# Ledger of designs, part 150: peptides against a protein of PDB entry 3V4L

Target 1, 386 residues: chain A of PDB entry 3V4L
Amino acid sequence: GQPLAKDKVALLIGNMSYWEHPKLKAPLVDVYELTNLLRQLDFKVVSLLDLTEYEMCNAVDEFLLLLDKGVYGLLYYAGHGYENFGNSFMVPVDAPNPYRSENCLCVQNILKLMQEKETGLNVFLLDMCRKRNDYDDTIPILDALKVTANIVFGYATCQGAEAFEIQHSGLANGIFMKFLKDRLLEDKKITVLLDEVAEDMGKCHLTKGRQALEIRSSLSEKRALTDPVQGAPCSAEALVRNLQWAKAHELPESMCLKFQCGVHIQLGFAAEFSNVMIIYTSIVHKPPEIIMCDAYVTDFPLDLDIDPKHANKGTPEETGSYLVSKDLPKHCLYTRLSSLQKLKEHLIFTVCLSYQYSGLEDTVEEKQEVNVGKPLIAKLDMHRGL

## One batch from the design tools (peptide; made by RFdiffusion4, then SolubleMPNN)

Design b2_p17_7_s4 (from b2_p17_7, 7 letters changed)
Fold by OpenDDE base, seed 4:
Formats: C-alpha cells, structure tokens, sequence
Structure b2_p17_7_s4 (fold): chain B 386 residues (1-386), chain A 17 residues (1-17)
C-alpha cells in the first residue's frame, strides 16, 4: 500500500540578518515559498526568520514536541553554515566571528532527537555551505545514530563546497530552492525527487561546476512528501500536536476601534512567517467635519526592537514585507513585527489617531491601548529556558 | 570566511529548452 504519514511537520529556519557575518537575502524568499509548498502538501509548517542560538535551540525543541511515532519531520535551513568531520552546523544570527561548534546547532544532534520520537520520515534540506571551518578543531563526540532507514539529507552543495544565492535587483531564491520548488509537489519518492532536482541544477549554466546538490539517504520505503496523512487524529498525542501547532499560528482577531471624535479604525493582522506579523490600520468611518486623519501604531514592547522609521508605512514593501503584500488590504498603514519569538509578555501597543477638523489648523490626537495577547510563535514562550 | 555567497549577478535566463 502507499505509505501513510501519522502527521507531517516542518520547521523552516531562514537566517539572513547576521550580526557579525555577511547578510543574506535568499533565505527570506526560500522559507516563504517552501512554507507555501509544504502547506499544499498538508504539512504543519513552523517558519522562522533570524534566530539567535538560544531561539534556534528552542525552535528545535518545540519542533521535536510536534514529532511522534510515524510523523514525517522535515527540517529546512537556509543561512550560513559549515561541515566539520561529516557534521553539519547551522549558524545562528548572533554567532561570533569566528564561530565554532559551541555557537552553532549540529544537525546530527537534531537527527538523534528525531529518531527518539520514532518518526516515519526524517528529511533535512540544508541550504548552507559545507566547507570546513578552520577556526573550529572540535571533533563532536556524537552518540551512535539508530538504524531507522527513514533518513534523507538534501544538501544544496557538495561536501567541502560553498552554497550560493543569486544576486538580483529584487527578490530571488537561492540556487537550491529555485530548482526544488519546481518539483516539490511531485508524487515521487523523496530521494527520486531530489535526484531530479540535482539533474535540473546540473543542467543550469549558472550552477555548472560551482554548486551541485548532494543527496545522502538511508530510506528503505517509498516515502514521498505527498504521502497522505492518516485520517482524523484519534490519539491524545495527535490532538496535543494539533493544538500546539494551531497555538503557534493563531493571529489576533481583527478589531474595529471607535474614537470619541466618531472616527472608526479597522485594525488587522497578517502572518508573513510564524515569527513575523504585519499590523495594518485603515479608516473605515470618518465624520464629514474631519478633513484629514491617520491611524498610527506606537508604544510597542521593547523586546520587538521596532525602528519607528519602518513603522506606519503606506505600503507593505516599505516595511520590508515583499511576499504577503498581494494578500494585504490596500490603502492602510503597515507595520512589520519581525521578532515575535522575543515577545515575553502580551503584545500591547497604542493606536494613535491624528486628525484635523474643518476650519481648525491644529491637529488633535486620540489614543487607545490595544492588547492582542501573544500572537503566533509568541504563544510558545520560546524566550523561556527549558 | 565560510558563508553562503552571492556569486551570480545577472538575469537568470530560463534554461533554454
């Protein structure tokens, strides 16, 4: 019979805004496009941008809580990385220069923990460099992996080689994701799908002799990303997993704010990623005596590190939101919250209405405090040490 | 420095069929 997944869970991490290292661009687009494709494949997707070491550890721990016997687990990483002694290291955004293994997440340690969950399939898609880090002579003592015959690694590049992104004037995929996205929905054994991606990458004049996909697998069964999820979650563990995932993807409800002047503001929320939310405001009612009015959002929690220069923009793109702009309502003011994993408390902020009456030169302000609870990934309290 | 590098600047011409 066709293999069945008990469930399908993916963690996607895109690190680009490095503190001590060159900034990347492709991880933004790559994580977003892969998220949308995996959702079409009935994956529960957690998508995270720009994680510190601590935040990456907690994201992996939360991902491991979503894993159980016969669940398909997929980890995608796009960012800086290295490979020492056959161990792959994902580099957090706060990693020092030079970074070492103690500053990075070892993929083989994550695989060990996934094997303890008795997963049905373990897929790693690693869009990072695989060159040796000469600043780290640490030989990781890894425990022996179990023989589970359900493991697939797709490396964006060969052992000892670099992975590249394509510099465009606009948004562009990394080289690996450019070819992966065209095949990811195909009903094929995951190793066969990745072999076809490797062939497509090998035909490209840009990648020829520079970057080649490497597949490393121990997969005894014909498992595909298209494999259907087993019917309704009858187990308590499946219910808990569904609730935990749903909790991490719950947006605040859109609300209508009424000001004393008679102006009504629609406040809305959109998810770009599990840790990135767009707030938008629109004027839905204005009394005729008010000639001009704008609704600004202000007084955000300090943990979110919001630059006021990038808040309250006339377009999503001016906030740095290029991907969800098509799905957002038009004629709003937009604010992008890009670090929801840092939020310790409820998201409390001020909606400030600035307005002018006909025949008065002075602007008037009214303010309302808004508490939206913990949006998206902030509900997982990833800032708490386990 | 080991990093994902931006190597390719220019239009990605679609692979000629």
Amino acid sequence: as target 1 above (386 residues)
Amino acid sequence: MLKKDVVLSGPVEPPVP
Scores: peptide ipSAE 0.018, ipTM 0.544, DockQ to the pose 0.019
Fold by OpenDDE base, seed 5:
Structure b2_p17_7_s4 (fold): chain B 386 residues (1-386), chain A 17 residues (1-17)
Amino acid sequence: as target 1 above (386 residues)
Amino acid sequence: MLKKDVVLSGPVEPPVP
């Protein structure tokens, strides 16, 4: 029979905004496009940008809670990284310069924990450099991995080599994602799919002799990313997993705010990533006596580090949101919350309406506090333990 | 410094079929 997945879960991490290291660009587009493709494959996708060491650890722990016997687990990472002694290290955005294994997440440790869950398939897609870090001579004493025949590594580059981004004037994919995205939806054994991606990369004049995909697999079964999820979750564990995933993806409901002056504001929410939300506001009703009115959002929690200069923009692009702008309502004011994993409390903010009556020079302000609870990834309390 | 270097400059021509 066709293999069945008990469920499918993916964690996608894109690190770009490094503190002590060169900033990247491709992970933004790569995580976004891969998220949309994996959703078409019925994956439960958590997509996270710009994580600290602590936030990455917690994201992995929450991902591991979604794993169970026969579940397909996919980890994608795009960012800085290295490989020492056959161990792959993902570099958090807060990693010091130089970084060491103690500042980084070891992929083989994550694999060990995934093997303890008796997962049906473990896929690692590592879009990072695989050069040795000469500043870290630590040999990780990894416990012996279980002998499992369900592991697939797709490394964006060969051992000891670099992974590259393409310099374009706009947003572009990394080299690996450029080729991966064209085949990811194919109903093929994942190792065959990745081999075809490797051939496509090998034909490209830009990548030839610079970057080659490496596939490492123990996969003895015909498993594909297209494999159907086993029907309605009847187990208590499957219900818990679905509830836990749903919590991390719950947007606030759209609201209609009514002010005393008779102005009505529509407040809406959109997810760009699991830790990135866009708030949008529009004036949906204005009394004729009000000649001008502006609605803005303010008084955000300090934990979100929102620069007011980047809030209340006339376009999504002015907030730094280039990917979801087509799917957003037009003629709004937009505010992008890019660090929802830092939110300790409920997302409480103020909607302020500034308006002017016909024949009066004075502006009037009305304010309403809005509590939207914990949106998206903020429901997982990824900051607990700091 | 182990960098994912932004080194590949050029138009990504689609793979010739």
Scores: peptide ipSAE 0.025, ipTM 0.542, DockQ to the pose 0.018; fails the geometry check
Fold by OpenDDE base, seed 3:
Structure b2_p17_7_s4 (fold): chain B 386 residues (1-386), chain A 17 residues (1-17)
Amino acid sequence: as target 1 above (386 residues)
Amino acid sequence: MLKKDVVLSGPVEPPVP
């Protein structure tokens, strides 16, 4: 029979906005497109951008809580990275220059923890450089991995090589994701699928002799990403996993705010990623005596590090939200919250209505405080431990 | 059933002109 997954869970991390290292661009598009593909494959996907070391550790811990016996686990990482002594290190955005293993997440340590969960399949897709870091002489003493025969690594590049992104003006995939996305939905053994991706990359003139996919696998069974999830979660553990995932993906409800001047606004929310939310405001009712009015959002929690210059934009694109802009309502003001993992408390902010009456030169302001609770990933309290 | 599209928290109402 076709193999069954007990469930399917994916953690996708895209690091771009490095503090001490070159900024990347591809991880934004790559994480977004892969999220949409894995959702079509019935994966529970947590998608996170621009994580610190601490935030990456907590994201991995939360991912491991979603894993259990016979669950398919997929970890995707796009960002800076290195490989020392056959161990892959993912570089957080706050990593110092030079970084060392103590500042980075070891993928083989994550694999060990996944094996303790008795997972049905462990897939690692590593879109990072695999050069040796000569500033890190640490030989990781890793505990011996269990012989589970269910491990697949897809490395975007060969050992000792670099992974590349295409420097275009605008949004573009990384090289690995460009080829992976075209095949990811195919009903094939995951190692066969990745081998076909490697062949497609090998035919590309841009990558020929520069980047080649490496597959490392112990997978003894014919398992595919298309394998169906075993029917409705009847176990207490499956219910807990579903609740934990749902908690990380719960948006605030849309609100209709009524101002004293008689203006009504719609406040809406959209998820771009598990840690990135768009707030949008629209005027849904305006009294005829009010000639102009705009509804701005302000007074956000300091933990979110919101630049006011990128808030309250007339287009999603002006906020840096290029991916979800087609699905957003038009003619709103848009604000992108890109660091929801940093939110310790409830998301409280002010809606400021600025308006002008007919025949008055002065602009009037009314303000309402809005509490939307903890949106998306902020519900997981990824700060528990500071 | 996660819809294919961006999860919006409510109806996309057009702004009143």
Scores: peptide ipSAE 0.007, ipTM 0.373, DockQ to the pose 0.452
Fold by OpenDDE base, seed 1:
Structure b2_p17_7_s4 (fold): chain B 386 residues (1-386), chain A 17 residues (1-17)
Amino acid sequence: as target 1 above (386 residues)
Amino acid sequence: MLKKDVVLSGPVEPPVP
């Protein structure tokens, strides 16, 4: 019969805004496009940008809580990385210079933990460099992996090589994602799909002799990312998984704020990633005696590190939101919250209405405090040590 | 009809059990 997944879960991490290392660009686009493709494949996708070491550990732990017997697990990482002694290390954004294994997440350790969950399929897509780190002499003593015959690694590059971004003036995919995205929806065994991606990459003149996809697999069964989810009545574990994932992706409800002057503001929310939300404000009613009015958001929690210079923009693009702009309401003011994983408390902020009456030169301000609870990934309390 | 908040990269509502 066709293989069935008990469920499908993906964690996508894109690190680009490094503190002590070169900044990247492709992870933003790559995580976004892969998220949309995996959702078409019925994956529950957690998508996270710019994680610290601690935040990456917690994201992996939360991902492992979503895994169970016969579940398909996919981990994608785009960022800086290295490979020492056959172990792959993902570099967090707060990693020191030089970084070492103690500052990084070992993929083979994550694989061990996934094998303990008795997963149906384990897919790792590693869009990172695989050069040796000569500052790290640590040989990880990993316990022997179980023989599960369900593991697939897709490395964006060969051992000892670099992965590259496409240097364009605009947003572009990394080299790996550029070819992966064109085939990801194909009903093929995942290793066959990745072999075809490797062939497509090998035909490209830009990548010849610079970057080649490497596949490592123990996958004995014909499993595909297209394999249907088992439609059996939700086990208690499947219900818990669905609730936990839903909790991590629950947006605040849109609000209609009414000011004393009779102006009505629509406050809306949009998810760009599991840890990135856009707030937008629009004036939905204005009394005719008010000639000008602007509705801006302010007084955000300090944990979110919001630069006021990037808040309340006339376009999503001016906030750094290039990917979702087409799906947002037009004629709003936009504010992008890019670090929702840092939110310890409820998201409380102020909506300020600045307005002028006809025939008065003075601006009047009215303020309303808004509490939207914990949006998206902030509901998981990733700062609470388990 | 309240326009559902634009879930751009949001969950497809998990199938209600």
Scores: peptide ipSAE 0.006, ipTM 0.416, DockQ to the pose 0.059

Design b2_p17_8_s1 (from b2_p17_8, 9 letters changed)
Fold by OpenDDE base, seed 2:
Structure b2_p17_8_s1 (fold): chain B 386 residues (1-386), chain A 17 residues (1-17)
Amino acid sequence: as target 1 above (386 residues)
Amino acid sequence: SKPNELLDKIIEKRKKL
């Protein structure tokens, strides 16, 4: 019979906004597009941008809690990275310059922990540089991995090579994701699918002699990303996994705020990623005697580092939200919360209504505090331990 | 429900690590 997955879980990390290293662009689009494709494949996807070392460790721990016997696990990483002695290191956004193994996450350590879960399939897609880090002389003494015939690595580059971004004036995929996305939905053994992606990269004049996909696999079975999830969750662990994922992806409900002047505001929420949410405000009712009326959001928790200059924009694009802008209502003010993993408390903020009456020169303000609880990834309390 | 109690226990175990 066709192999069945007990469940399918993916963690996607895109690091771009490095503190001490060159900023990247491709991970934004790559994580977003891969998220949408894996969702069509019935994966439970956690998608995270711009994680610190601590936040990356916690994201991996959360991912490992979603893994169990016969579950398909997929880890995607796009960002800075290196390879020393066949060990792959993912570089957090807060990594020092130069970074070392102690500042980075070792993929082979994550694989060890995934093998302890008795997973049905382990897929690693690593869209990072594979150059040696000459500032890291540490030979990691890794414990011997269990011999499992269910591991697949897709490295965006050959050993010792760089991953390249396609320099476009706009949003563009990385080279690896550009070819991967065209094949990812195919009902093929995952190694065969990746071999076809490698062939497509090899035929392209842009990538020929610059970047080649390397595939490493122990996969003895015909397993595909298209393999159906086994029916009704038969275990308590499967129900918990479903609830944990659902909690981490629950948006706040849209709210209608009523002000004393008779103005009604719609407050809405959209997820761009598991740690990135757009807040939008719109005037849905205005008395005719009110000639001007604007609704601003302010007084965010300090842990979110929200610059007021980047809040309350007339377009989603002005917030840095280019991907979900088509699905957002028009004629709003938009605010992007890009670091929901940092939220320790409830998301409490103020909605400020500024308005003017016909024939009065003075602007009037009314304020309402809004508590939306813990949105999206903030429900996992990834900061519990500091 | 039993699933929520188990999730709460997982969340509580993380608070103790």
Scores: peptide ipSAE 0.000, ipTM 0.341, DockQ to the pose 0.047
Fold by OpenDDE base, seed 5:
Structure b2_p17_8_s1 (fold): chain B 386 residues (1-386), chain A 17 residues (1-17)
Amino acid sequence: as target 1 above (386 residues)
Amino acid sequence: SKPNELLDKIIEKRKKL
């Protein structure tokens, strides 16, 4: 019969805003486009940008807890990385310069933990530069990976960052994602699909001899990302997995705020990623006696590190939101919350209305506090240590 | 009710490991 997935879960991590390392651009687009493709494949996708070491560990641990017998798991990482002695390391955004293995996530350790879950399929995709780190001579004694038929590992090898961000003035994919996205929806065995992606990369004059896809697999079964999910969740574990995913993707409801002056504001929310939310405000009603009014969001939780200079922008693009701007209402003020994983408490903030009456020179302010609970990934409480 | 209580119990069990 056609293989069935018990469920499908994906964790996508894109690190770009490094503290001590060159900033990347491709992970933003790559994680976004891959998220949309995997959703079309009925994956429950958690998409996370710019994670610290601690946040990456917690994200991986939470993902591993969603993996179970017959579940399809996909882990994607885009960012800086290195390889020493056949061990691959993913570099968090807070990694020091130089970084060491102790500051990084070991891929082979994660693969070991993925193999222990008896999944129906595990796909691990690494989109990172393959360099030796000469500042780390540590040889991790890794236990031999169990040869389980359920792991597919794809590693996008690049020789240097400068060669692949063809700085076109626009948003561009990384090279691996450019070829992967064209084939990802094909009803093929995942190893065959990745071999075809490797061939397409090898035929491209830009990538030939600079980037190659390395594929490692023990997959003896015909498994595809297109394999249908088993029907309604009959197990308690499947119900919990569905609820956990739904909880991690629940947006706040749009609100209509009414001020004493008679101004009405629409407050809305959009998810860019599981840890990135856009807040937008618009004036939907203004009394004729009010000549000017502006609605600002302020007083955010300190855990979010929101610079007021980057809040309340006239366009989504001025916040750094280039991908969802087409789906957002126009003529709003926009604020991008890029670190929702950092939120320990409810998202409470102030909506401040600044306005002027006709014939009065003085600006008047009214404020309303808004509590939207824990939006998106903040519902997982990733900061509460195990 | 019951599904959320199960999720909360699993989250609470994870916080005790």
Scores: peptide ipSAE 0.000, ipTM 0.401, DockQ to the pose 0.044
Fold by OpenDDE base, seed 3:
Structure b2_p17_8_s1 (fold): chain B 386 residues (1-386), chain A 17 residues (1-17)
Amino acid sequence: as target 1 above (386 residues)
Amino acid sequence: SKPNELLDKIIEKRKKL
């Protein structure tokens, strides 16, 4: 019979906005497109952008809580990275220059912890450079991995090579994701699927002789990303896993705010990623005596580091939201919250209505405080311990 | 709501976005 997954869980990390290193662009699109594809494959997907070392550790810990016996685990990483002595290191956005192993997450340590969970399949998709870091002479003393015969690594590049981004003026995938996305939904053994992706990269004149996919596998069984999830969660652990994932992906409900002047505002929320949310405001009712009115959001928690210059924009794109703009309501003001993992408290903010009456030159303001609790990933309290 | 109804709502809201 076809193998069954007890569940399917993916953690996708895209690091772009490095403090001390060159900024990347492709991880934004790559994480977004891969998230949508893995959701079509019935994966529970946590998608995170621009994580610090501490935030990456906590994201991995929360991912490991979603893993159990016979669960399929997929880790995707797009960002800076290196490989020393066959160990792959993912570089956080706050990593110093030069970075070392103590500033980075070792993928083989994560694999060890996944093996302790008795997972059904472990897939690592590493869209990062694999050059040696000559500033890190640390030989990681890794404990011996168990022989589980359920491991697949897809490296976007060969050992000692770089992964490339296509510098386009617009949104573009990285080279690996460009080919992976076209095959990912195929009902094939994951190693066969990745081999076809490797062939597609090898046939492309842009990538030929520059970047090649490396597949490292011990997978003894015919397992695919298309393998169906076992029916209704009948275990307490499966219920807890479903609740934990659901908690991390719950959006606030849309609100209708009523101001004293008689203006009504619709406040809405959309998820771009597990740690990125768009807030939008629209005027749904205006008294005829009010000639002009705008509804803007302000007074956000300081932990979110919201630049007012990028808040309350007439388009999602002006906030830096290029991916979900088609699915958002039109004729709103938009604000992008890009760091929900930093939110220590409830998301409390002010909706300010600025308006003018016919025949009065002075602008009037009314304010309402809104508490939406902890949205998306902020419900996991990933900052607990700072 | 049953955990499944919450999951279905999350999946359905995210399949339309």
Scores: peptide ipSAE 0.016, ipTM 0.355, DockQ to the pose 0.022
Fold by OpenDDE base, seed 4:
Structure b2_p17_8_s1 (fold): chain B 386 residues (1-386), chain A 17 residues (1-17)
Amino acid sequence: as target 1 above (386 residues)
Amino acid sequence: SKPNELLDKIIEKRKKL
């Protein structure tokens, strides 16, 4: 019969905004598009951008907590990385220059922990450099992996090659994601699907002789990303997994704020990623006595590192939000919160209404404090060591 | 146990690991 997944869980990490390394662009689009495709495949997807070492460790730990016997686990990473002695290392955004294995996450260590969960399938899709790090000759003593015959690695580059970002002037996929997205929904054994992606990359003049997909697998069964999830969650663990995922993806409810001047503001929220939220404000009622009014958000928690110069923009794009702009209401002020994983407490902020009233020369300000609790990934308290 | 009480117990167990 067709294999059944007990459940399907994916962690997608895109690191771009490196402190001590070249900034990347492709991971933004690649993580977003892959998230949408994996959701169509009934994956529970956690999507995270720009993680520090500590935040990456916590994201992996929370991902491993969603894994159990017969669950399909998929880890995608796009960012800087290296491969030493057959071990793949993902580089966090806060990694020093040069980075070492102690500053990075070892993929084979994550695989070991996934095997301890007795997962049904382990898929790693790694869109990173696989060059040797000549500054770190440390051979990590990895514990022996179990022989599970359910492992698939897709590496967007061959060993010793750098990942080439095609610097397009616009938002573009990385090379690997460009070809992967065209086939990802196909009902094929995952190794056959990736082999077809490798062939498509090999035919492309941009990638030919520069970048190749390497596939490593021990997959003995015909397992596909399309394999159906078994019906209603019968176990307490499956119910908990569903609740944890739902909790980590719950947006704040839209709010209607009423000011004393009679102005009504709609406050809305949209998810771009599990750690990235757009706040938008719109004037939904304006008395005729109000000549001019602007509703802006301010007084955010310092842990979110919100630059006021990028807050309260007339377009989502001016905040750095290019992907969800089409789904957002128009004629708002927009603010992008890109670091929700840093939020230690409730998201409390101020909505300030600045207005001119007919017959008064001075600008009046009314303020309302808003508490939206812990939005999205902030509900997992990732900044608190497990 | 309500689904929330079970989640809270598991979160509590995970914080003790």
Scores: peptide ipSAE 0.007, ipTM 0.329, DockQ to the pose 0.044

